# Designs tried in a protein design run: peptides against a protein of PDB entry 1Y74. Part 21

Target 1, 57 residues: chain A of PDB entry 1Y74
Amino acid sequence: LGLERDVSRAVELLERLQRSGELPPQKLQALQRVLQSRFCSAIREVYEQLYDTLDIT

## One batch from the design tools (peptide; made by RFdiffusion4, then SolubleMPNN)

Design b2_p14_8_s3 (from b2_p14_8, 10 letters changed)
Fold by OpenDDE base, seed 2:
Structure b2_p14_8_s3 (fold): chain B 57 residues (1-57), chain A 14 residues (1-14)
Amino acid sequence: as target 1 above (57 residues)
Amino acid sequence: SELEEILRLAREIE
């Protein structure tokens, strides 16, 4: 579904924001790491599997 | 600014 895409896009946006230097990178990097965490990935995987199985729109 | 552009793009995430 769109969740994997949206998470990937969010990570990309955070990377760009970090490179811009307009904001302190620490919190942005922390958020990026959360989005890329194994826990977040596992939840995403379950979410996507459930939606694929149940065909929820 | 880059921040404004990023915020705009972030709002497009569904």
Scores: peptide ipSAE 0.070, ipTM 0.625, DockQ to the pose 0.062
Fold by OpenDDE base, seed 4:
Structure b2_p14_8_s3 (fold): chain B 57 residues (1-57), chain A 14 residues (1-14)
Amino acid sequence: as target 1 above (57 residues)
Amino acid sequence: SELEEILRLAREIE
């Protein structure tokens, strides 16, 4: 699984989009914070551990 | 545009 990498990439893309100023940054920033939250990280880790253990694609 | 580039890159996320 590349879930950690995908989340990191999503955050990076949101940062670029915010800096471009093409869209109002408020909701983008909120989404970024959710993706970076400890809750999201904990869920991601459980998800990755389960899939690594079960070898489910 | 930057938005179009972001959308293109976002589609590469697995």
Scores: peptide ipSAE 0.071, ipTM 0.628, DockQ to the pose 0.059
Fold by OpenDDE base, seed 5:
Structure b2_p14_8_s3 (fold): chain B 57 residues (1-57), chain A 14 residues (1-14)
Amino acid sequence: as target 1 above (57 residues)
Amino acid sequence: SELEEILRLAREIE
């Protein structure tokens, strides 16, 4: 699945946006931390495993 | 702007 890739890309984009200084960084940092949290990673892993299990082709 | 570029790139996420 592309979910891991998309989350990684989202984090990268947030880092670039933070460095530009065009927006207050606090909320961007908070979102980045959520996306990189163990909780988010665990949910993603379960989601991907279930998707792989239920995906019959 | 960087924000505009980021928004453009973010739309590529599926």
Scores: peptide ipSAE 0.069, ipTM 0.627, DockQ to the pose 0.059
Fold by OpenDDE base, seed 3:
Structure b2_p14_8_s3 (fold): chain B 57 residues (1-57), chain A 14 residues (1-14)
Amino acid sequence: as target 1 above (57 residues)
Amino acid sequence: SELEEILRLAREIE
């Protein structure tokens, strides 16, 4: 699984969107903070562990 | 637009 990588990429893309000004920046910034939060990391860890355990194909 | 480019890149996340 590449969830950590994907989350990092998502954060990067959100930063670019914020700089462009094409969208209201506050919600983008809020989402960025959520994706970088310890909570998000914990959920990701649980998801990855479950994915490995259940061997979802 | 940059938005369209970002959306395109976002769709590549898997």
Scores: peptide ipSAE 0.070, ipTM 0.623, DockQ to the pose 0.060

Design b2_p14_8_s4 (from b2_p14_8, 8 letters changed)
Fold by OpenDDE base, seed 4:
Structure b2_p14_8_s4 (fold): chain B 57 residues (1-57), chain A 14 residues (1-14)
Amino acid sequence: as target 1 above (57 residues)
Amino acid sequence: AEDEALLELARAIE
């Protein structure tokens, strides 16, 4: 779904920013960890279930 | 490169 793609894209962009070395990587890496956490995945799954149930555009 | 990635991230959050 859209949220899964958006999270994946956000992680990709955060990885690019970390590899560039132009920014301190710690906060970027922390944000990446949050986005890839079990908690975030569980929230995403709830959202996707609601999306399927409510047919939200 | 950094600016472009930040802009893309900002656009993705929109």
Scores: peptide ipSAE 0.074, ipTM 0.665, DockQ to the pose 0.069
Fold by OpenDDE base, seed 2:
Structure b2_p14_8_s4 (fold): chain B 57 residues (1-57), chain A 14 residues (1-14)
Amino acid sequence: as target 1 above (57 residues)
Amino acid sequence: AEDEALLELARAIE
């Protein structure tokens, strides 16, 4: 779904920002860890299942 | 480069 793609894009952008060195990497890395966490993935999976079930546009 | 990536990230969150 769009949410999985958006999360993947957010992680990609965070990795680019970390590599650029223009910002302190610690908070960016922390946010990336949250987005890639098992907890976030579980919530995303529930959301996607509900989205498919409820058929909300 | 920083501002472009931050703007795209902010737009995705909004």
Scores: peptide ipSAE 0.075, ipTM 0.664, DockQ to the pose 0.075
Fold by OpenDDE base, seed 1:
Structure b2_p14_8_s4 (fold): chain B 57 residues (1-57), chain A 14 residues (1-14)
Amino acid sequence: as target 1 above (57 residues)
Amino acid sequence: AEDEALLELARAIE
């Protein structure tokens, strides 16, 4: 779904920002870890399933 | 650059 794609894109961008060294990487890495966490993935799956069930949009 | 990546990130988040 769109949310999975958006999260994947966000992670990709965070990785690029970390590699560039233009910003302190710690907070970017922390955000990446949150987005890739099992908790975030579980919430995303529930969200996506609700959208599928409710046929939203 | 940094600013383009940050803008893209902001758009991806919404």
Scores: peptide ipSAE 0.074, ipTM 0.662, DockQ to the pose 0.074
Fold by OpenDDE base, seed 5:
Structure b2_p14_8_s4 (fold): chain B 57 residues (1-57), chain A 14 residues (1-14)
Amino acid sequence: as target 1 above (57 residues)
Amino acid sequence: AEDEALLELARAIE
């Protein structure tokens, strides 16, 4: 779904920002870890299932 | 650029 793509894009952007070194990487890395966590992916899957069921667009 | 990545991320949050 679009949400999976958006999360993947957010992670990509966070990785680029970390590599630039212009920002303190600690909080960016922490956010990336949250977005890639099992918990976050489980919540995403629930959301996507509900989206298919409810067709909320 | 870094500024572009920050702007794109901010745009996605809004």
Scores: peptide ipSAE 0.066, ipTM 0.653, DockQ to the pose 0.071

## One batch from the design tools (peptide; made by RFdiffusion4, then SolubleMPNN)

Design b2_p15_1_s1
Fold by OpenDDE base, seed 4:
Structure b2_p15_1_s1 (fold): chain B 57 residues (1-57), chain A 15 residues (1-15)
Amino acid sequence: as target 1 above (57 residues)
Amino acid sequence: DLARRLERARALLAE
């Protein structure tokens, strides 16, 4: 499971969307802040550990 | 280690 990479890619895409001007940037920026928050990182790390331990199909 | 990380996540949620 590579959630760290997926989150990094999501942030990259959000930054591109913000620069394109196709969408109002406020909600995109808010989502980016959530994904980069210490809370989200802590939850991701715990989830990755649990997923690796409880590897169910 | 997992328990410590869970507690850290809980603490961050409570902020």
Scores: peptide ipSAE 0.057, ipTM 0.639, DockQ to the pose 0.018
Fold by OpenDDE base, seed 1:
Structure b2_p15_1_s1 (fold): chain B 57 residues (1-57), chain A 15 residues (1-15)
Amino acid sequence: as target 1 above (57 residues)
Amino acid sequence: DLARRLERARALLAE
């Protein structure tokens, strides 16, 4: 599945978008904070484990 | 282990 890598890539892209100034940075920064939150990380880890065990897709 | 991880997620959601 590789959600950890995908989330890391998403954060990297959000940081690039914030530096470009093409979009208002406030919502991009808020999304970045959500993706890097302890809650999101905990949910991701649980999801990855369940995905591997139950094949819920 | 899964139960403890779910409890941690629940606790973080309640903050």
Scores: peptide ipSAE 0.058, ipTM 0.638, DockQ to the pose 0.018
Fold by OpenDDE base, seed 3:
Structure b2_p15_1_s1 (fold): chain B 57 residues (1-57), chain A 15 residues (1-15)
Amino acid sequence: as target 1 above (57 residues)
Amino acid sequence: DLARRLERARALLAE
């Protein structure tokens, strides 16, 4: 499972959007902070481990 | 330890 990569890609895209100035950066920054939070990282790691262990897909 | 990781996640949610 590549959730870490997907989250990293999402953050990269959010950073590009913030730099473009086309959108107010506040909500984009907030979303980025959530995605990079310790909580989201912990949940992601747990999910990836469970996903791999249980072989849901 | 999955249980410890889950507990850590729960603790972070409560912050």
Scores: peptide ipSAE 0.058, ipTM 0.639, DockQ to the pose 0.018
Fold by OpenDDE base, seed 2:
Structure b2_p15_1_s1 (fold): chain B 57 residues (1-57), chain A 15 residues (1-15)
Amino acid sequence: as target 1 above (57 residues)
Amino acid sequence: DLARRLERARALLAE
């Protein structure tokens, strides 16, 4: 499960959206902060390990 | 190990 890569890609896209000015940047920045938080990373890591162990395809 | 990792994650909610 490549959640780490997907989250990194999501953050990259959020940064691009903020720079484009197509959308108000404040909520995008808030979402980016959540995705980059230590809490989100810790939960992702636990989820990936459970997914690998249980093979919940 | 999983329980300890979940507890660490929970503790980060205070940040």
Scores: peptide ipSAE 0.055, ipTM 0.634, DockQ to the pose 0.018

Design b2_p15_1_s2
Fold by OpenDDE base, seed 3:
Structure b2_p15_1_s2 (fold): chain B 57 residues (1-57), chain A 15 residues (1-15)
Amino acid sequence: as target 1 above (57 residues)
Amino acid sequence: DEAARLARVQRLLAE
C-alpha cells in the first residue's frame, strides 16, 4: 500500500518547494500541515487497516 | 450541526 511513505515523500517535496522560494510558501505550508495533521493521519491509518482487511484489488 | 462538524475537522487540521 505504502500510503505512509507516499505522504512522507509529498511532505519532503513540499519542504523543498518552500525552501526554493519559487512558489508562494503559504499554500504549500498549509498543505503540509494538513498532510501532517492528526486528522489525516487517523484517516490514513483507518484506510490502511481496512485496505489490508478487505484486500481491495 | 454541520457547522459544528466542520469546526471539529478544522480544529483537528490546525493541530
Scores: peptide ipSAE 0.027, ipTM 0.499, DockQ to the pose 0.024
Fold by OpenDDE base, seed 5:
Structure b2_p15_1_s2 (fold): chain B 57 residues (1-57), chain A 15 residues (1-15)
Amino acid sequence: as target 1 above (57 residues)
Amino acid sequence: DEAARLARVQRLLAE
């Protein structure tokens, strides 16, 4: 499971979209802040713990 | 504190 990598990639893509000017940047920036929040990071870590424990592969 | 909150959840999951 590579959630940390996927979140990092999502943030990178959001930053590119914000710089392109194709979309209003405010909501993109808000989404980026959510993805980088302590809450989201905590949820990711809990999910990773559950994933490791349950071995849902 | 978010770290403390996470630690509590992790402890519960480990039980």
Scores: peptide ipSAE 0.030, ipTM 0.555, DockQ to the pose 0.016
Fold by OpenDDE base, seed 4:
Structure b2_p15_1_s2 (fold): chain B 57 residues (1-57), chain A 15 residues (1-15)
Amino acid sequence: as target 1 above (57 residues)
Amino acid sequence: DEAARLARVQRLLAE
């Protein structure tokens, strides 16, 4: 599935966008916090495990 | 209570 890598890539891109200053950083930072949250990580992990076993579509 | 539910989610996301 590779959600962990995709989330990590999304966070990386958000960090770059924040550093560029081209966009207001607050919402980008908030989204980054969500993606890196314990809640999101836990849900992702469960989803990845279930996806591997159940092939959820 | 929807407000309480949202507050719990927000707390979890803020960790």
Scores: peptide ipSAE 0.027, ipTM 0.498, DockQ to the pose 0.026
Fold by OpenDDE base, seed 1:
Structure b2_p15_1_s2 (fold): chain B 57 residues (1-57), chain A 15 residues (1-15)
Amino acid sequence: as target 1 above (57 residues)
Amino acid sequence: DEAARLARVQRLLAE
């Protein structure tokens, strides 16, 4: 499970979209904040720790 | 109590 990598990639893409100016940045920035929040990171960490031991399909 | 729990989550997401 590569959630950390996937989240990092998602943030990178969001930053590129914000810099391009093609889209209103407000919602993109809000999503980036959620992905980088302590809440999201805590949930991700728990999920990664349990993923290999639980049947999460 | 429920309002306090929601407020904590909101604060974490606003960081």
Scores: peptide ipSAE 0.027, ipTM 0.504, DockQ to the pose 0.023

Design b2_p15_1_s3
Fold by OpenDDE base, seed 5:
Structure b2_p15_1_s3 (fold): chain B 57 residues (1-57), chain A 15 residues (1-15)
Amino acid sequence: as target 1 above (57 residues)
Amino acid sequence: SAEEVLARVQALLAE
């Protein structure tokens, strides 16, 4: 599944984009906060549990 | 329950 890894990588890339200054950092930071929120973590956990239970390919 | 799940989601969205 690797969803946790992918989210972590997305956050890392957002941090790099913020430091590059190529894009307005505020919206990137907002997206980062969403990805790191308890809500997204809860959704990820539910998804991972369902994925394991249903063996979705 | 579904109601408890909904309440949790709403609480998390309010953070």
Scores: peptide ipSAE 0.028, ipTM 0.545, DockQ to the pose 0.018
Fold by OpenDDE base, seed 4:
Structure b2_p15_1_s3 (fold): chain B 57 residues (1-57), chain A 15 residues (1-15)
Amino acid sequence: as target 1 above (57 residues)
Amino acid sequence: SAEEVLARVQALLAE
């Protein structure tokens, strides 16, 4: 499960989009804040724990 | 453990 890596990649892409100026940056920045929040990190940990335990295919 | 992670989530929700 590479969820941490995927979230990190998503944040990277959001930062690039913000710098490009092609899209309004405020909503992109808000999404970035959500993905980097302590809450989202905790939810990710729960998901990873359940994935490992339940062997979700 | 899943229980410890759940407890952390619950603590965050209480903030």
Scores: peptide ipSAE 0.045, ipTM 0.628, DockQ to the pose 0.017
Fold by OpenDDE base, seed 3:
Structure b2_p15_1_s3 (fold): chain B 57 residues (1-57), chain A 15 residues (1-15)
Amino acid sequence: as target 1 above (57 residues)
Amino acid sequence: SAEEVLARVQALLAE
């Protein structure tokens, strides 16, 4: 699983969208905050551990 | 370990 990489890429894209000014930045920033939250990171880590252990295809 | 991560999640949910 490349979830860490995918989340990092998502955050990067959100930052670019915020800088473009095409969209109101507040909601994009809120999404970024969620993705970077300690809770989201912990859930991701649990998911990755379980995925690797259970080998779900 | 998965157990340690789960404990951390539980602690975060309790905040």
Scores: peptide ipSAE 0.044, ipTM 0.627, DockQ to the pose 0.017
Fold by OpenDDE base, seed 2:
Structure b2_p15_1_s3 (fold): chain B 57 residues (1-57), chain A 15 residues (1-15)
Amino acid sequence: as target 1 above (57 residues)
Amino acid sequence: SAEEVLARVQALLAE
């Protein structure tokens, strides 16, 4: 699994997009806050733990 | 553990 890496990359890209001004920054920032929220992190961790346990492949 | 993470999620949902 690479979810943590993918989320980190998504946050990085959102930060770049906010600085570029190509898109309204407020909605991008809101998405970034969701991805970095305690709830989203907890859900990601649950998924990673279950993936390892259940061997979803 | 998965159980601990689930408990944390439940706690967050209860807030």
Scores: peptide ipSAE 0.047, ipTM 0.628, DockQ to the pose 0.017

Design b2_p15_1_s4
Fold by OpenDDE base, seed 2:
Structure b2_p15_1_s4 (fold): chain B 57 residues (1-57), chain A 15 residues (1-15)
Amino acid sequence: as target 1 above (57 residues)
Amino acid sequence: DEAARLARVQALLAE
């Protein structure tokens, strides 16, 4: 499980896409804000704990 | 009540 790393990589890619201008930057920025939000971090942490405990995959 | 819960979640995502 590498959700934290995957989210960090997703944010990095979103930042690159925003700089390229190939896609609407406002929507990319909105997605980045969601991924970096306290809410998203909290639910990710809960998911990681459950994954380690229950092996739900 | 449901609308208030959704608004709280939305506020957290907008930070």
Scores: peptide ipSAE 0.029, ipTM 0.486, DockQ to the pose 0.024
Fold by OpenDDE base, seed 3:
Structure b2_p15_1_s4 (fold): chain B 57 residues (1-57), chain A 15 residues (1-15)
Amino acid sequence: as target 1 above (57 residues)
Amino acid sequence: DEAARLARVQALLAE
C-alpha cells in the first residue's frame, strides 16, 4: 500500500495548482493543510499498519 | 464527551 506516496503526489499537484493562479488558492491551501495535518498522518499510519494484516471488504 | 472529541479532531486538522 503506497498511501504515503499518493498523499505526497496529491500535495505536489495542489502546490502546482496554487502557483498557476488558475484557481482561487484558499480552498486548495486548506485541502493541503488537511493532507499534511497531524490527524491525517496519524490515521494514514494506523491504516497502513493494519492494511496488510486485516481482510476488509 | 462527543463535542470535546470533535473539537480535538478539528484542532488537529487546523494545524
Scores: peptide ipSAE 0.027, ipTM 0.493, DockQ to the pose 0.023
Fold by OpenDDE base, seed 4:
Structure b2_p15_1_s4 (fold): chain B 57 residues (1-57), chain A 15 residues (1-15)
Amino acid sequence: as target 1 above (57 residues)
Amino acid sequence: DEAARLARVQALLAE
């Protein structure tokens, strides 16, 4: 499980989209903030811990 | 208090 990597990639793509100007940046920036929030990081950490212990797949 | 819980979550998401 590489959720940290996947989230980092998602943030990178959101930053690219914001710089391109093809889409209104406000909602993209808000989503980026959510993905980088302490809350989402904490939830991700818990999920990763559970995934390591339980076969969720 | 549900409002307080929601406010804490919102504060964390707004960082």
Scores: peptide ipSAE 0.028, ipTM 0.494, DockQ to the pose 0.024
Fold by OpenDDE base, seed 5:
Structure b2_p15_1_s4 (fold): chain B 57 residues (1-57), chain A 15 residues (1-15)
Amino acid sequence: as target 1 above (57 residues)
Amino acid sequence: DEAARLARVQALLAE
């Protein structure tokens, strides 16, 4: 499962959107902070472990 | 134990 890569890509896209000025940056920045938080990382790690254990397709 | 668990979650959310 490549969630780490997908989260990293999501963060990159959020940074680009913030720089473009097309959208109010505050909510985008807040979402970026959530995705980069230790909490989100911990949830991701648990999910990846469970995914591997349960062999979910 | 529940209070400690909630405190840990709150600490993670405050980062």
Scores: peptide ipSAE 0.024, ipTM 0.479, DockQ to the pose 0.019

Design b2_p15_3_s1
Fold by OpenDDE base, seed 1:
Structure b2_p15_3_s1 (fold): chain B 57 residues (1-57), chain A 15 residues (1-15)
Amino acid sequence: as target 1 above (57 residues)
Amino acid sequence: SELARLRAEAERLLA
C-alpha cells in the first residue's frame, strides 16, 4: 500500500509543474491544496484502514 | 519538455 507516498509524489510533481511555467499555475495549486487538505487526508486514512483490515495489497 | 517528462512519470505512478 503506497497511497500516502503516491499522493506526496503527486504533490511534488504539481509543485514542479508550477515552477516550470509551462502551464497556468492556479489550477495546479488548487489541486495541490485539495490533495493536502484535511478532508483528503481523512479519506486516505479510511482507505488505508480498510485495506489494512482486508489485508489487500 | 518538463511537462512531457512529468506526464510520463505521472503515468508510471498511476500504472
Scores: peptide ipSAE 0.136, ipTM 0.703, DockQ to the pose 0.306
Fold by OpenDDE base, seed 5:
Structure b2_p15_3_s1 (fold): chain B 57 residues (1-57), chain A 15 residues (1-15)
Amino acid sequence: as target 1 above (57 residues)
Amino acid sequence: SELARLRAEAERLLA
């Protein structure tokens, strides 16, 4: 799985959207903060570990 | 637009 990669790419896209000014930045920024939070990264780490162990394909 | 282009990229991520 490439969950870490996908989350990183999602953050990059959010940053570009914020810089474009085509949308109000507040909600985009809030979502970026969530995706970059320690809470989100901790959940992702647990998910990936369990995925590797249990093969929850 | 940047929005349309990035939307397409996001759709590919979710596919």
Scores: peptide ipSAE 0.137, ipTM 0.706, DockQ to the pose 0.304; fails the geometry check
Fold by OpenDDE base, seed 4:
Structure b2_p15_3_s1 (fold): chain B 57 residues (1-57), chain A 15 residues (1-15)
Amino acid sequence: as target 1 above (57 residues)
Amino acid sequence: SELARLRAEAERLLA
């Protein structure tokens, strides 16, 4: 699925935004941590398993 | 700007 790839790309974008200094980094870093958390990874894994099983379109 | 470019890419991700 594309979810893992999209999450990874979102993290990359957040890292670039943090480095650019155009925005306060605190909330961006917090969001990055959420996306990389064990909780988010577990939810993503469940979603991907269910998506494959249910064939949601 | 970097912000504008990244915003556009983020919007594509969400589409």
Scores: peptide ipSAE 0.139, ipTM 0.707, DockQ to the pose 0.315; fails the geometry check
Fold by OpenDDE base, seed 3:
Structure b2_p15_3_s1 (fold): chain B 57 residues (1-57), chain A 15 residues (1-15)
Amino acid sequence: as target 1 above (57 residues)
Amino acid sequence: SELARLRAEAERLLA
């Protein structure tokens, strides 16, 4: 079950990119907000429930 | 650069 971890890591990377100042922060921040949105969280939750139900390793 | 380092890490995550 790596989806939660991968999403969290993606957000962390986006935050570091924003702090570095090497890229315009606006679109990075927008993407971060999408990944942290209620919609994405709900989809992730559904995925994790299905993953647990199907017991796919 | 920080950007290059993070890009490489992101690519590994998505592999």
Scores: peptide ipSAE 0.138, ipTM 0.706, DockQ to the pose 0.330

Design b2_p15_3_s2
Fold by OpenDDE base, seed 3:
Structure b2_p15_3_s2 (fold): chain B 57 residues (1-57), chain A 15 residues (1-15)
Amino acid sequence: as target 1 above (57 residues)
Amino acid sequence: AELERLRAEAERLLA
């Protein structure tokens, strides 16, 4: 399971986009905040736990 | 250039 890794990578990409200045940072930053929010993190954690337990290979 | 590079990386992630 690479969900945590994928989310982290997505955040990293968003940060790079913000630093590049090629796009307005407001919406990118908002999306980053959503991905790093307590709610999103909690949902991810539950998903990962269930995935590991159920072995949905 | 930076945007295109990052887009390509994002596309690989989502593929």
Scores: peptide ipSAE 0.031, ipTM 0.540, DockQ to the pose 0.317
Fold by OpenDDE base, seed 5:
Structure b2_p15_3_s2 (fold): chain B 57 residues (1-57), chain A 15 residues (1-15)
Amino acid sequence: as target 1 above (57 residues)
Amino acid sequence: AELERLRAEAERLLA
């Protein structure tokens, strides 16, 4: 499971979108902060642990 | 153009 990698890539894409100026950056920045929050990280960690334990394919 | 390129990459990420 590469969820951490995927979230990191999503954040990178959001940063590029903000710098491009093609969209108002406010909501993109807010979403980035949510994805980088301690809460989101904790939920992701729990999900990854459960996924590994249950070996769901 | 950059927006569309990033959108396509995001779609691949979610696939």
Scores: peptide ipSAE 0.029, ipTM 0.532, DockQ to the pose 0.302
Fold by OpenDDE base, seed 4:
Structure b2_p15_3_s2 (fold): chain B 57 residues (1-57), chain A 15 residues (1-15)
Amino acid sequence: as target 1 above (57 residues)
Amino acid sequence: AELERLRAEAERLLA
């Protein structure tokens, strides 16, 4: 499972969007903070632990 | 243009 990689890529994309100036950066930055939060990381870890057992895709 | 490019990348990520 590449969930950690995918979250990291999502953060990269959000950073690019913020730098492009095509959208107001405030909500993008807020979403980035959520994705980088300890809470989100903990949820991701639980998901990854259950992935093989439950065959979640 | 940047938005469309990044949107396409995000869609690939979610697929």
Scores: peptide ipSAE 0.031, ipTM 0.537, DockQ to the pose 0.292
Fold by OpenDDE base, seed 2:
Structure b2_p15_3_s2 (fold): chain B 57 residues (1-57), chain A 15 residues (1-15)
Amino acid sequence: as target 1 above (57 residues)
Amino acid sequence: AELERLRAEAERLLA
């Protein structure tokens, strides 16, 4: 399981897209904020704990 | 371009 890593990578890619200027940054920045939100972080943490304890496949 | 490269990276991440 690598949700934390994958989310971090996704945020990194979004930041690069924003810096490139090839796309309007507004929606990209909004998505980044969602991924970094307290809500998403909390859900991720719960899921990771459940995944480890229940061995969800 | 950067967009295409980054899109490819995202696709690999989500695969």
Scores: peptide ipSAE 0.039, ipTM 0.552, DockQ to the pose 0.316

Design b2_p15_3_s3
Fold by OpenDDE base, seed 5:
Structure b2_p15_3_s3 (fold): chain B 57 residues (1-57), chain A 15 residues (1-15)
Amino acid sequence: as target 1 above (57 residues)
Amino acid sequence: AELERLRAEAEALLA
């Protein structure tokens, strides 16, 4: 899956977008918070475990 | 622009 890697990369991109100032930062920051939330991390972990076992496409 | 560069990177991530 590399889901953890992809989420980390998504967060990095959001941080760069916020620094550029080309877009209003509030919604970008909110999305970053969601992706970095404990809830999102927990769901990701469960998803990855199930994917490894059930081969969810 | 930074926005366009990051858009391309995001699209590659989703591909």
Scores: peptide ipSAE 0.093, ipTM 0.671, DockQ to the pose 0.294
Fold by OpenDDE base, seed 3:
Structure b2_p15_3_s3 (fold): chain B 57 residues (1-57), chain A 15 residues (1-15)
Amino acid sequence: as target 1 above (57 residues)
Amino acid sequence: AELERLRAEAEALLA
């Protein structure tokens, strides 16, 4: 599947962007919070469960 | 340079 991995990678990239100082960090931080939120995790879990069930490839 | 590198990585992730 790889969705969990991709989300984790996205968060990592956001953290690196925040540390670089090349962009205002506030919106990046907000996006990171969304991606790490319980809501986002729940949606991802549903997606992964359905993906496994339906075997969509 | 850092921003460009990270952008490339993000684009590859989304491909």
Scores: peptide ipSAE 0.092, ipTM 0.669, DockQ to the pose 0.313
Fold by OpenDDE base, seed 1:
Structure b2_p15_3_s3 (fold): chain B 57 residues (1-57), chain A 15 residues (1-15)
Amino acid sequence: as target 1 above (57 residues)
Amino acid sequence: AELERLRAEAEALLA
């Protein structure tokens, strides 16, 4: 699936955007916090487990 | 320039 990898890449991109200063950083930081939250990790884990169990394409 | 480059990378990630 690579969802964990994609989330990690998304966080990296958000950090770079915050450092560039080209956008207001507050919403970017909020999104980063969501992506790194225990809640998001739990949802990701369930999502990945569903793909292993169900025939989803 | 950095914003546009990162946007393109994000779009490729989601494609």
Scores: peptide ipSAE 0.095, ipTM 0.669, DockQ to the pose 0.303; fails the geometry check
Fold by OpenDDE base, seed 4:
Structure b2_p15_3_s3 (fold): chain B 57 residues (1-57), chain A 15 residues (1-15)
Amino acid sequence: as target 1 above (57 residues)
Amino acid sequence: AELERLRAEAEALLA
């Protein structure tokens, strides 16, 4: 799949952007929080299960 | 800069 990996990578990139100070951190942090939320984790879990079942192309 | 490098990495991730 790679969705979990991709989300983790996205979070990593957001953290680096926040540390760089080149952009206002507020929206980046908010997005990071969304990606790490229980809601997104639950959606990801459902997606992964469906992906395995339906063999999404 | 760091921003541009991260942008490229993000674009590759989404490709």
Scores: peptide ipSAE 0.095, ipTM 0.674, DockQ to the pose 0.312; fails the geometry check

